Peptides against a protein of PDB entry 4IGA. Designs and how they scored, part 16

Target 1, 116 residues: chain A of PDB entry 4IGA
Amino acid sequence: KRVLIVDDAAFMRMMLKDIITKAGYEVAGEATNGREAVEKYKELKPDIVTMDITMPEMNGIDAIKEIMKIDPNAKIIVCSAMGQQAMVIEAIKAGAKDFIVKPFQPSRVVEALNKV

## One batch from the design tools (peptide; aimed at target 1 G83 I92)

Design b1_p16_3_s1 (made by RFdiffusion4, then SolubleMPNN; from b1_p16_3, 5 letters changed)
Fold by OpenDDE base, seed 5:
Structure b1_p16_3_s1 (fold): chain B 116 residues (1-116), chain A 16 residues (1-16)
Amino acid sequence: as target 1 above (116 residues)
Amino acid sequence: DVDERQQKVDELIKSL
């Protein structure tokens, strides 16, 4: 399965790429903000998306909503430092399948990938 | 604790 990695931090994208590839998944591509995420989703048609929340141009919640308009069956895993209850609820309501709080255990990312 | 924070989120998700 192919994963689109969305995070404004280059280091975080690198970290997720390592985890994803070691877990046997393919990285379809990367996006640095929510607008790019929507564009890349249309272009790459990934099987899974890892989505940051706090990003310039367009935040992750709005990106989730836009991706869900494109593909109601999108499999989106949030990965964010903003683990507040309200944010988790908002992300799930928007269509995310899972929510991983930063800093995270790599195994939890793999678990999310395998379950969505 | 990383695991504790995630556990709270996981519990919340299960409740939704």
Scores: peptide ipSAE 0.781, ipTM 0.961, DockQ to the pose 0.980
OpenDDE base, seeds 1, 2, 3, 4: peptide ipSAE 0.777, 0.779, 0.775, 0.778; ipTM 0.959, 0.960, 0.960, 0.960

Design b1_p16_3_s2 (made by RFdiffusion4, then SolubleMPNN; from b1_p16_3, 7 letters changed)
Fold by OpenDDE base, seed 4:
Structure b1_p16_3_s2 (fold): chain B 116 residues (1-116), chain A 16 residues (1-16)
Amino acid sequence: as target 1 above (116 residues)
Amino acid sequence: MIDERQKRVEELIKSL
């Protein structure tokens, strides 16, 4: 399966890329904000998306909503430091399949990838 | 701790 990594932090994208690759998945591409995420989703048609929430241009919640309009079957895993109840609920309501709180264990990312 | 935060989130998701 091919994964689109969405995060404004280069370090986080690198970390996720390492985890995803070591777990036997392919990295389809990267996006640095929600607008780019939507564009890359259309272009790359990935199997899975890892989605940050707090990003410039367009936040992750809005990106989830836009991707779900494009593909109602999109498999989106949120990875965010914003693990408060309201944000988790909002992400799941928007269509996310899982929510991983930063900082996280690599095994939790692998578990999410395997379950979607 | 990481495990505690994640567990709380997972329990919330299960309830939705």
Scores: peptide ipSAE 0.634, ipTM 0.929, DockQ to the pose 0.978
OpenDDE base, seeds 1, 2, 3, 5: peptide ipSAE 0.629, 0.605, 0.575, 0.600; ipTM 0.930, 0.927, 0.922, 0.924

Design b1_p16_3_s3 (made by RFdiffusion4, then SolubleMPNN; from b1_p16_3 with S1D E3D E4K E11K)
Fold by OpenDDE base, seed 5:
Structure b1_p16_3_s3 (fold): chain B 116 residues (1-116), chain A 16 residues (1-16)
Amino acid sequence: as target 1 above (116 residues)
Amino acid sequence: DVDKRQEEVDKLIESL
């Protein structure tokens, strides 16, 4: 399965890429903000998306909503430092399948990938 | 604690 990695931090994208590839998944591409995420989703049609929340141009919640309009069956895993209850609820309501809080355990990312 | 924070989130997700 192919994963689109969305995070404004280059280091985080690198970290997720390592985890994803070591877990046997393919990285479809990367996006640095929510707008790019929507564009890349259309372009690459990934099987799974890892989505940051706090990003310039467009935040992750809005990106989730837009991606869900494109593909109601999108499999989106949020990965964010903003693990407040309200944010988790908002992300799930928007269509995310899972929510991983930063800093995270790599195994939890793999678990999310395998379950969505 | 990384695990504790995630556990709380997981419990919340399960409740939704």
Scores: peptide ipSAE 0.754, ipTM 0.951, DockQ to the pose 0.980
OpenDDE base, seeds 1, 2, 3, 4: peptide ipSAE 0.751, 0.753, 0.750, 0.753; ipTM 0.949, 0.951, 0.950, 0.951

Design b1_p16_3_s4 (made by RFdiffusion4, then SolubleMPNN; from b1_p16_3 with S1D E3D E7K E14S)
Fold by OpenDDE base, seed 5:
Structure b1_p16_3_s4 (fold): chain B 116 residues (1-116), chain A 16 residues (1-16)
Amino acid sequence: as target 1 above (116 residues)
Amino acid sequence: DVDERQKEVDELISSL
């Protein structure tokens, strides 16, 4: 399966790329904000998206909503430091399948990838 | 604790 990695932090994208690749998945591409995420989803048609929340241009919640308009069957895993209950509820309500809190265990990312 | 933070989130998700 192919994964689109969305995070404004280059280091985080690199870390997720390593985890995703080592887990046997392919990286479809990267996005640095929610607007790019929506554009890349249309372009790359990934199987899975890892989605940051706090990003410039467009935040992750709005990106989830826009991607779900494009593809109601989108498989989106949130990966964010914003692990407050309200944010988790908002992300799941928007259409995310899972929510991983930063800092995270790599195994939890793999678990999420395998579950969706 | 990383595991504890995630556990709380997982429990919440399971309840939704």
Scores: peptide ipSAE 0.766, ipTM 0.957, DockQ to the pose 0.980
OpenDDE base, seeds 1, 2, 3, 4: peptide ipSAE 0.762, 0.764, 0.761, 0.763; ipTM 0.955, 0.956, 0.956, 0.956

Design b1_p16_4 (made by RFdiffusion4)
Pose (drawn by RFdiffusion4):
Structure b1_p16_4 (pose): chain A 116 residues (1-116), chain P 16 residues (1-16)
Amino acid sequence: as target 1 above (116 residues)
Amino acid sequence: DYELALKLYEENEEAL
């Protein structure tokens, strides 16, 4: 399965890419903010997206809304430090299929990729 | 969706 990794932190993108490829998935590309995420999603048409929330330009909530418009069947797993109840509700309401709070353990990323 | 969000929030709080 092809995965687009979305996060403004170079280190996080690096450690997610490492987890996803070792778990047997193909990294399709990366994006560093919400607008790029929607741009890459259109270009790459990935099977799954990992989504940070706090990003410059456009946040993860708006990027989720943008990708769900491009593709109502988009499969998005949020991976964010913004683990408050209100943020989880907002991400799920926008269309994300799963939510992982940072710092996270790597096995949770794997089960989220499987789940979607 | 609301129930799923609550379930996921609780599971995250427990893992922490």

Design b1_p16_4_s1 (made by RFdiffusion4, then SolubleMPNN; from b1_p16_4, 8 letters changed)
Fold by OpenDDE base, seed 5:
Structure b1_p16_4_s1 (fold): chain B 116 residues (1-116), chain A 16 residues (1-16)
Amino acid sequence: as target 1 above (116 residues)
Amino acid sequence: AEEEALKIYEENLKER
């Protein structure tokens, strides 16, 4: 399966890329903000998306909503430091399938990838 | 959806 990695932090994208590839998945591409994420989703049609929440231009919640308009069957895993209950609820209501809190262990990401 | 979110939230707490 192919994964689109969305995070405004280059280091975080690198970390996720390493985890994803070592787990046997392919990286379809990367996005640095919510607007770019939506455009990359249209272009690449990935199987899975890892989505940050706090990003410039467009936040992750809005990006999830826009991607769900494009593909109601999109598989989105949120990865964010904003692990408050309200944020988790908001992300899942928007259409996300899982929510991983930063900092995370690689195994948590792999479990999420395998589950969606 | 909210119930699922609460489960995810609770699981995340357990992992900490």
Scores: peptide ipSAE 0.690, ipTM 0.935, DockQ to the pose 0.891
OpenDDE base, seeds 1, 2, 3, 4: peptide ipSAE 0.679, 0.689, 0.680, 0.687; ipTM 0.933, 0.935, 0.933, 0.934

Design b1_p16_4_s2 (made by RFdiffusion4, then SolubleMPNN; from b1_p16_4, 8 letters changed)
Fold by OpenDDE base, seed 2:
Structure b1_p16_4_s2 (fold): chain B 116 residues (1-116), chain A 16 residues (1-16)
Amino acid sequence: as target 1 above (116 residues)
Amino acid sequence: KEELALELYKKNLEEK
């Protein structure tokens, strides 16, 4: 399966790429903000998306909503430092399948990838 | 969906 990694932090994208590839998944591409995420989703048609929330131009919640309009069957895993209950609720309501709080353990990401 | 969100929230708290 191919994964689109969305995060405005280069180091985080690198970390996720390492985890994803070691877990046997392929990195379809990367996006640095919500607008780019939507564009890349259309272009790459990934199987799974890891989505940050706090990003410039377009935040992760809005990106999730836009992707869900494009593909109601999209498999989106949120990875964010904003782990407040209200944020988790908003992400799931928007269409996310899972929500991982930063900092996270690699195993948590792998489990999410395998379950969505 | 809210129930799922609450479960995930609790799960994340437990993992810390």
Scores: peptide ipSAE 0.429, ipTM 0.877, DockQ to the pose 0.904
OpenDDE base, seeds 1, 3, 4, 5: peptide ipSAE 0.419, 0.406, 0.422, 0.421; ipTM 0.874, 0.869, 0.875, 0.876

Design b1_p16_4_s3 (made by RFdiffusion4, then SolubleMPNN; from b1_p16_4, 9 letters changed)
Fold by OpenDDE base, seed 5:
Structure b1_p16_4_s3 (fold): chain B 116 residues (1-116), chain A 16 residues (1-16)
Amino acid sequence: as target 1 above (116 residues)
Amino acid sequence: MEEYAKKIYEENLKEQ
């Protein structure tokens, strides 16, 4: 399966890329904000998306909504420091399949990848 | 859906 990694922080994209690759998944590409995420989803047609919430230009919630318009079967895993209950509810309502709070263990990401 | 989100939230709290 191919994964699109979306996060405005280069170090976080690098970390996720390492975890995803070591788990036997392919990295389809990267995006640095929600607008790029939507564009890259159309271009790359990934199987899974890891999605940050707090990003410039377009936040992760809006990106989830736009991706779900493109592909109602999209598999989106949120990875965010904003682990408040209200935010988790909002992300799942938008269409996300899971929500991982930063900082996280690599095993939590792998578990999410395997379950979606 | 909201109940599922709450479950995710609670599980995440346990892992932190």
Scores: peptide ipSAE 0.549, ipTM 0.921, DockQ to the pose 0.906
OpenDDE base, seeds 1, 2, 3, 4: peptide ipSAE 0.526, 0.536, 0.528, 0.534; ipTM 0.916, 0.919, 0.916, 0.918

Design b1_p16_4_s4 (made by RFdiffusion4, then SolubleMPNN; from b1_p16_4, 7 letters changed)
Fold by OpenDDE base, seed 3:
Structure b1_p16_4_s4 (fold): chain B 116 residues (1-116), chain A 16 residues (1-16)
Amino acid sequence: as target 1 above (116 residues)
Amino acid sequence: AEEKALKLYEENLKEK
C-alpha cells in the first residue's frame, strides 16, 4: 500500500517516512500543508494518508473534509500534537479513521496503518 | 462517531 505523508514539519515527515517504509509500506509522496495534501491526493491517489492538523494555508480538518469530498472511501490517519477530546471528535466526524497523538511510538503508527 | 472518538481519545491517553 502507498501512503501520502502530510505534515508541515520536515522532521516529522522524515520520522513517519522511516516508520512507514520499515513497516513494509511505500511512501507515495509528501505534502507540507492541507492545500498541497488535497492536490497530492488527486495526483497520487494514495491508499492511506497520514494527516497533521496544525498547518499553514489549510489545516488538517479542512483537508480531511476536502479529501472526503473527492474520495468518500479515503483512509486518513490523523497524527497530531493537538490531542484534545474536542479535536479528536472533530477529526473523526470529518472522516478520519484513526487519531494518533504526538509524541507517539512507532508501533502505534504501524497498528493504525494495518487497521485502516 | 463521537463514541468512537472518545474511545480513541482515552486509548491515546493510556499509551502516554
Scores: peptide ipSAE 0.340, ipTM 0.838, DockQ to the pose 0.904
OpenDDE base, seeds 1, 2, 4, 5: peptide ipSAE 0.298, 0.324, 0.337, 0.352; ipTM 0.818, 0.832, 0.838, 0.845; seed 5 fails the geometry check

Design b1_p16_5 (made by RFdiffusion4)
Pose (drawn by RFdiffusion4):
Formats: sequence, structure tokens, C-alpha cells
Structure b1_p16_5 (pose): chain A 116 residues (1-116), chain P 16 residues (1-16)
Amino acid sequence: as target 1 above (116 residues)
Amino acid sequence: SLTEEEIQEIIEEIEE
């Protein structure tokens, strides 16, 4: 399965790419903010997206809304330090299928990839 | 932040 990794932190994108490839998934690309995430989603048409929330330019909530418009069947797992109840509700309401709070353990990323 | 169980309960409630 092809995965787009979306996060403005170079280190996080690096450690997610490492987990995803070792778990047997193909890294399809990376984006560093919400606008690029929508741009890459259109270009790459990944099977799954990992999504940070706090990003410059456009946040993860808006990126999720943008990708769900491009593709109502998009499969998105949020991976964010913003793990308050209101943010989880907002991400799920926008269309994300799962939510992982940072700092996270790597096995939770794997089960989220499988789940979607 | 929420626990894993609390996140899953929220997700299930919204998907219902």
C-alpha cells in the first residue's frame, strides 16, 4: 500500500517513513503543510495518508477537508501532538479514520495502517 | 491528551 506522509517536522517525516517501509508499506511521498498535502494527494493518489495537525500555511483539519473533497474515500490517519478531545472530534468529523497522539509508540502506527 | 481507549470510544460514537 502506498502512503503519503504529511508533517512539517523533518524528523517526524523521517521516523514515520522508516516505520511505514519496515512494516511492508510503500512510502509514496511526503508533504510539509496542508496545501502541499492536498497537492501531493492529487498528484500521487496514495492509498493512505498520515496527517499532522499543526502546520504552517494550512493545518491538518483543513487538509483533511481538502482531501475528502478531492476523494470521498481517502483514508487518513492523524498523527499529532494535538490530542485534546475537541481536536480528535474535529479530525474525525472532517473525515479521518484514526487518530494517534504524539509521542506515540510505533506499533500503533502499524495497526492504524492495517485498519485502513 | 486522551488515552487510546478514550480516542476509540469517540471514534466509534461519531461513526455510529

Design b1_p16_5_s1 (made by RFdiffusion4, then SolubleMPNN; from b1_p16_5 with S1P T3S Q8E E12K)
Fold by OpenDDE base, seed 1:
Parts: C-alpha cells; sequence; structure tokens
Structure b1_p16_5_s1 (fold): chain B 116 residues (1-116), chain A 16 residues (1-16)
C-alpha cells in the first residue's frame, strides 16, 4: 500500500517515512500543509494518509473533511501533538480512522497502518 | 473506523 505523509515538520515527515518504509509500505508522497494534502491526494490517489493537525494554510481537520468529500473511503490516520479529547473526537467525526498522539512509538504507527 | 472503546483508550492516553 502507498502512504501520503502530511506534516509541516520535515523531521516528522522523515521519521514517518522511515517507519512506513521499514514496515513494508511505499511512500506515495509528502505534503506540508492541508491544502497541499488535498492536492496530493487527488494527484497520487494514495491508499493511506498520515495527517498532522496543526499546520499553516489549512489544518489537518479541514484537510480530512476535504479529502473525505473527494473519497469517502479514504483511510486517514491522524498523527498529532495536540492530544486533547475534543481534537480526537473532532478528527474521528471528520472521518479519521485512527488518532496517534505525539510523541509515539514506531509500533503504534505500524499497528495503525495494518488496521486501516 | 475506531470503535467507542478504541476512542476511549486514546482519550485515556492523551494529556488533556
Amino acid sequence: as target 1 above (116 residues)
Amino acid sequence: PLSEEEIEEIIKEIEE
């Protein structure tokens, strides 16, 4: 399966890329904000998306909503440092399939990838 | 999709 990595932090994208590839998945591409995420989703048609929440231009929640409009079957895993109850609920309501709080262990990401 | 139990587990692990 191919994964689109969305995060405004280059370090985080690199970390996720390493985890994803070592787990046997392919990285379809990267996005640095929500607007780019939506554009890349249309372009790359990835199987899975890892989505940051706090990003410039467009946040992850809005990006999830837009992607779900494009593809109601989208598989989106949120990865965020914003670990508050309201955010988790909002992300799930928007259509996310999982929510991983930063900092996280690689195994948690792999588990999420395997379940969606 | 996450079940109610899975959501609750996540909520228990978060800081807020």
Scores: peptide ipSAE 0.171, ipTM 0.769, DockQ to the pose 0.156
OpenDDE base, seeds 2, 3, 4, 5: peptide ipSAE 0.154, 0.154, 0.139, 0.153; ipTM 0.760, 0.758, 0.751, 0.759; seed 3 fails the geometry check

Design b1_p16_5_s2 (made by RFdiffusion4, then SolubleMPNN; from b1_p16_5, 7 letters changed)
Fold by OpenDDE base, seed 5:
Structure b1_p16_5_s2 (fold): chain B 116 residues (1-116), chain A 16 residues (1-16)
Amino acid sequence: as target 1 above (116 residues)
Amino acid sequence: PLSDEEIEKIIEEIKK
């Protein structure tokens, strides 16, 4: 399966890429903000998306909503430092399948990838 | 921040 990695931090994208590839998944591409995420989703048609929340241009919540309009069956896993209850609820209601709080263990990401 | 367990519970609650 192919994964689109969305995070404004290059380091985080690199980390996720390593985890994803080592887990046997393919990295479809990367996006640095919500707008790019939506564009890349249309372009790459990934099987799974890892989505940061706090990003410039367009935040992760709005990106989730836009992607869900494009593909109601999108499989989105949020990965964010904003692990507040309200944020989790908002992300899930927007369409995300899971929410991983930073900092995270690689196994948590793999688990999410395997379950969505 | 919420734990993974707490998050799972929230997800399950919302999906009902």
Scores: peptide ipSAE 0.775, ipTM 0.959, DockQ to the pose 0.925
OpenDDE base, seeds 1, 2, 3, 4: peptide ipSAE 0.025, 0.649, 0.747, 0.023; ipTM 0.570, 0.937, 0.956, 0.575

Design b1_p16_5_s3 (made by RFdiffusion4, then SolubleMPNN; from b1_p16_5 with T3S Q8E E12K E16K)
Fold by OpenDDE base, seed 1:
Structure b1_p16_5_s3 (fold): chain B 116 residues (1-116), chain A 16 residues (1-16)
Amino acid sequence: as target 1 above (116 residues)
Amino acid sequence: SLSEEEIEEIIKEIEK
């Protein structure tokens, strides 16, 4: 399966890339904000998306909503440092399949990838 | 997809 990694932090994208690759998945591409995420989703048609929330241009919640309009079957895993109850609920309502709070263990990401 | 129970578990982890 191919994964689109969305995060404004280069370090975080690198970390996720390593985890995803070691878990046997392919990295379809990367995006640095929500607008780019939507564009890359259309272009690459990945199987899974890891989605940051706090990003410039367009936040992750809005990106989730836009991607779900394009593909109601999209598999989106949120990875965010903004771990509050309201945010989790909002992300799930938007269509996210899982929500991982930063900082996280690699095993948590792998588990999410395998379950979506 | 997350069940209601799984969401609650995530929330509990956040609140720790």
Scores: peptide ipSAE 0.137, ipTM 0.743, DockQ to the pose 0.153
OpenDDE base, seeds 2, 3, 4, 5: peptide ipSAE 0.074, 0.076, 0.098, 0.125; ipTM 0.688, 0.685, 0.698, 0.735

Design b1_p16_5_s4 (made by RFdiffusion4, then SolubleMPNN; from b1_p16_5, 6 letters changed)
Fold by OpenDDE base, seed 5:
Structure b1_p16_5_s4 (fold): chain B 116 residues (1-116), chain A 16 residues (1-16)
Amino acid sequence: as target 1 above (116 residues)
Amino acid sequence: PLSDEEIEKIIKEIEE
């Protein structure tokens, strides 16, 4: 399966790319903000999306909502440093299938990938 | 989407 990685931090994208690849998944592409995420989803039609929340241009919650309009069956895993309960609920309501809090263990990401 | 149980599990992990 192909994964679109969305995070404004280059280091985080690199880390996720390593985890995703080692787990046997393919990286479809990368996006650095919510607007790019929506555009890349249309272009690449990935199987899974890892989504940061705090990003410039468009935040992750809005990106999730827009992607869900494009594809109601989208598989989006949130990966965020903002682990507030309210944020988790908001992400799930928007359509996310899982929520991973930073900092995370690689196994947690792999688990999420395998379950969605 | 996540079940209520799964959400609760995530919330629990966050609070730890």
Scores: peptide ipSAE 0.180, ipTM 0.779, DockQ to the pose 0.098
OpenDDE base, seeds 1, 2, 3, 4: peptide ipSAE 0.133, 0.122, 0.117, 0.087; ipTM 0.732, 0.728, 0.719, 0.676

Design b1_p16_6 (made by RFdiffusion4)
Pose (drawn by RFdiffusion4):
Structure b1_p16_6 (pose): chain A 116 residues (1-116), chain P 16 residues (1-16)
Amino acid sequence: as target 1 above (116 residues)
Amino acid sequence: PLTEEEIQEIIEEIEE
């Protein structure tokens, strides 16, 4: 399965790419903010996206809304430090299929990739 | 931040 990794932190993108490839998934690309995430999603048409929330330019909530418009069947797992109840509700309402709060353990990323 | 169980309960509630 091809995965687009979306996060403005170079280190997080690096450690997610490492977890995803070792778990048997193919890293399809990376994006560093919400606008790029929508741009890459259109270009790459990944099977799954990992999505940060706090990003410059456009946040993860808006990026989720943008990708769900491009593709109502997009499969998005949020991976964010913004683990408050209101943010989880907002991400799920926007269309994300799962939510992982940072700092996270790597096995939770794997089960989220499987789940979607 | 929420626990894993609390997140799953919220997800299930909204998806219903």

Design b1_p16_6_s1 (made by RFdiffusion4, then SolubleMPNN; from b1_p16_6, 5 letters changed)
Fold by OpenDDE base, seed 5:
Structure b1_p16_6_s1 (fold): chain B 116 residues (1-116), chain A 16 residues (1-16)
Amino acid sequence: as target 1 above (116 residues)
Amino acid sequence: PLSEEEIEKIIKEIEA
């Protein structure tokens, strides 16, 4: 399966890329904000998306909503430092399939990838 | 979408 990695932090994208590839998944591409995420989803048609929340241009919640309009069957895993209950609920309501709080263990990401 | 059980597990992790 191919994964689109969305995070405004280059180091986080690198970390996720390492985890994803070591787990046997392919990285379809990367995005640094919500607008890029939506554009890349249309372009790459990935199987899975890892989505940050706090990003410039467009936040992750809005990106999830826009991607779900494009593909109601989108598989989006949120990875965010914003682990408040309200944020989790908001992300799930938007369409996310999982929510991983930063900092996380690689096994948690792999678990999420395998579940969706 | 996540089940109530899965959401509860996530919430539990957050509160830990």
Scores: peptide ipSAE 0.166, ipTM 0.777, DockQ to the pose 0.098
OpenDDE base, seeds 1, 2, 3, 4: peptide ipSAE 0.128, 0.119, 0.117, 0.110; ipTM 0.740, 0.735, 0.730, 0.729

Design b1_p16_6_s2 (made by RFdiffusion4, then SolubleMPNN; from b1_p16_6, 5 letters changed)
Fold by OpenDDE base, seed 5:
Structure b1_p16_6_s2 (fold): chain B 116 residues (1-116), chain A 16 residues (1-16)
Amino acid sequence: as target 1 above (116 residues)
Amino acid sequence: PLSDEEIEKIIKEIEE
């Protein structure tokens, strides 16, 4: 399966790319903000999306909502440093299938990938 | 989407 990685931090994208690849998944592409995420989803039609929340241009919650309009069956895993309960609920309501809090263990990401 | 149980599990992990 192909994964679109969305995070404004280059280091985080690199880390996720390593985890995703080692787990046997393919990286479809990368996006650095919510607007790019929506555009890349249309272009690449990935199987899974890892989504940061705090990003410039468009935040992750809005990106999730827009992607869900494009594809109601989208598989989006949130990966965020903002682990507030309210944020988790908001992400799930928007359509996310899982929520991973930073900092995370690689196994947690792999688990999420395998379950969605 | 996540079940209520799964959400609760995530919330629990966050609070730890």
Scores: peptide ipSAE 0.180, ipTM 0.779, DockQ to the pose 0.098
OpenDDE base, seeds 1, 2, 3, 4: peptide ipSAE 0.133, 0.122, 0.117, 0.087; ipTM 0.732, 0.728, 0.719, 0.676

Design b1_p16_6_s3 (made by RFdiffusion4, then SolubleMPNN; from b1_p16_6, 5 letters changed)
Fold by OpenDDE base, seed 5:
Structure b1_p16_6_s3 (fold): chain B 116 residues (1-116), chain A 16 residues (1-16)
Amino acid sequence: as target 1 above (116 residues)
Amino acid sequence: PLSDEEIEKIIEEIEK
């Protein structure tokens, strides 16, 4: 399966790319903000999306909502440092299938990838 | 989407 990685931090995208690749998944592409995420989803039609929340241009919650309009069956895993309960609920309501709090263990990401 | 039980598990992990 192909994964679109969305995060404004280059080091985080690198980390996720390593985890995703080692787990046997393919990286479809990367996006650095919510607007790019929506555009890349249309272009690449990935199987899974890892989504940051706090990003410039468009935040992750809005990106999730827009992607869900494009593809109601989208598989989106949130990866965020903002682990407040309200944020988790908001992400799930928007359409996310899982929520991973930073900092995370690689096994947690792999588990999420395998479950969605 | 996540079930209520799955959300609860995530919240528990966040709070510890």
Scores: peptide ipSAE 0.148, ipTM 0.757, DockQ to the pose 0.098
OpenDDE base, seeds 1, 2, 3, 4: peptide ipSAE 0.131, 0.108, 0.101, 0.075; ipTM 0.724, 0.712, 0.704, 0.635

Design b1_p16_6_s4 (made by RFdiffusion4, then SolubleMPNN; from b1_p16_6, 6 letters changed)
Fold by OpenDDE base, seed 5:
Structure b1_p16_6_s4 (fold): chain B 116 residues (1-116), chain A 16 residues (1-16)
Amino acid sequence: as target 1 above (116 residues)
Amino acid sequence: PLSDEEIEEIIKKIEK
């Protein structure tokens, strides 16, 4: 399966790419903000999306909502440092299938990928 | 921040 990685931090994208590839998944592409995420989803039609929340241009919550309009069956895993209950609820209501709090263990990401 | 376990419990509640 192909994964679109969305995070404004190059370091985080690199980390996720390493985890995803080692787990046997393919990286479809990368996006650095919510607007790019929506555009890349349309272009690449990935099987799974890892989504950061705090990003410039468009935040992750809005990106999730827009992607869900494009594909109601989208599989989106949120990966964010903002692990507040309110944020988790907001992400799930927007359409996310899982929520991973930073810092995370690679196994947690793999588990999420395998279950969505 | 919430633990993974706490998040999972919240997710389960919301999806019901």
Scores: peptide ipSAE 0.088, ipTM 0.706, DockQ to the pose 0.967
OpenDDE base, seeds 1, 2, 3, 4: peptide ipSAE 0.085, 0.064, 0.071, 0.034; ipTM 0.704, 0.684, 0.685, 0.621

Design b1_p16_7 (made by RFdiffusion4)
Pose (drawn by RFdiffusion4):
Structure b1_p16_7 (pose): chain A 116 residues (1-116), chain P 16 residues (1-16)
Amino acid sequence: as target 1 above (116 residues)
Amino acid sequence: EIEERQEEVDEIIENL
């Protein structure tokens, strides 16, 4: 399965890419903010996206709304430090299929990739 | 502590 990794932190993108490839998935690309995420999603058409929330330019909520418009069947797993109840509700309402709060353990990323 | 925190988030999703 091809995965687009979306996060403005170079370190997080680096450690997610490492977890995803070792778990048997193919890293399809990376994006560093919400607008790029929508741009890459259109270009790459990944099977799954990992999505941060707090990003410059456009946040993860808006990027989720933008990708669900491009593709109503997009499969998105949020991976964010913004683990408040309101943010989880908002991400799920926007169309994300799963939510992982940072700091997270790597096995939760794997089961989220499987789940979608 | 990370696992307990994640269970809280999972419970939010399950109650939706």

Design b1_p16_7_s1 (made by RFdiffusion4, then SolubleMPNN; from b1_p16_7, 6 letters changed)
Fold by OpenDDE base, seed 1:
Order: sequence, then C-alpha cells, then structure tokens
Structure b1_p16_7_s1 (fold): chain B 116 residues (1-116), chain A 16 residues (1-16)
Amino acid sequence: as target 1 above (116 residues)
Amino acid sequence: DIDERQEKVEEIIKSL
C-alpha cells in the first residue's frame, strides 16, 4: 500500500517515512500543509494518508474534510500533538480512521497502518 | 507518558 505523508515539519515527515518504509509500505509522496495534501491526494491517489493537524495554509481537519469529499473511502490516520478530546472527536467525525498523539511509538503507527 | 496519552485517545475513539 502507498502512503501520503502530510506534516509541516520536515523532521516528522522523515520519521514517518522511515517507519512506513520499514513496515513494508511505500511512500506515495509528501505534503507540507492541508492544501498540498488535497492536491497530492488527487494526483497520487494514495491508499493511506497520515495527517498532521496544525499546519499553515490549511489545517488537517479541513484537509480531511476536503479529501473525504474527493474520496469517501479515504483512509486517513491523524498524527498530532493536539490529543485533546475535542480535537480527537472532530478528526474522527471529519472522517479520520485513527488518531495518534505525538510523541508516539513507532509500533503504534505500524498498528494504525495495518488496521485501516 | 506516551502510553497514557494514547490510551485516552483510544477510549475517545471507541466511544464514537
């Protein structure tokens, strides 16, 4: 399966890329904000998306909503430092399949990838 | 604690 990685932090994208590839998945591409995420989703048609929430230009919640309009079957895993109850609820209601709080254990990311 | 934070999140997800 191919994964689109969305995060404004280069370090985090690199970390996720390492986890994803070591787990046997392919990185379809990267995006640095929600607008790029939507554009890349259309272009690359990935199987899975890892989505940050706090990003410039367009936040992750809005990106999830836009991607779900494009593909109601999109498989989106949120990875965010904002693990507050309200944010988790909002992300899941927007269409995310899972929510991972930063900092996280690599095994939790792999688990999410395998389950969506 | 990483595990504690994630556990709370999972409880929320399961409730939805």
Scores: peptide ipSAE 0.681, ipTM 0.949, DockQ to the pose 0.950
OpenDDE base, seeds 2, 3, 4, 5: peptide ipSAE 0.674, 0.657, 0.677, 0.678; ipTM 0.948, 0.945, 0.949, 0.949

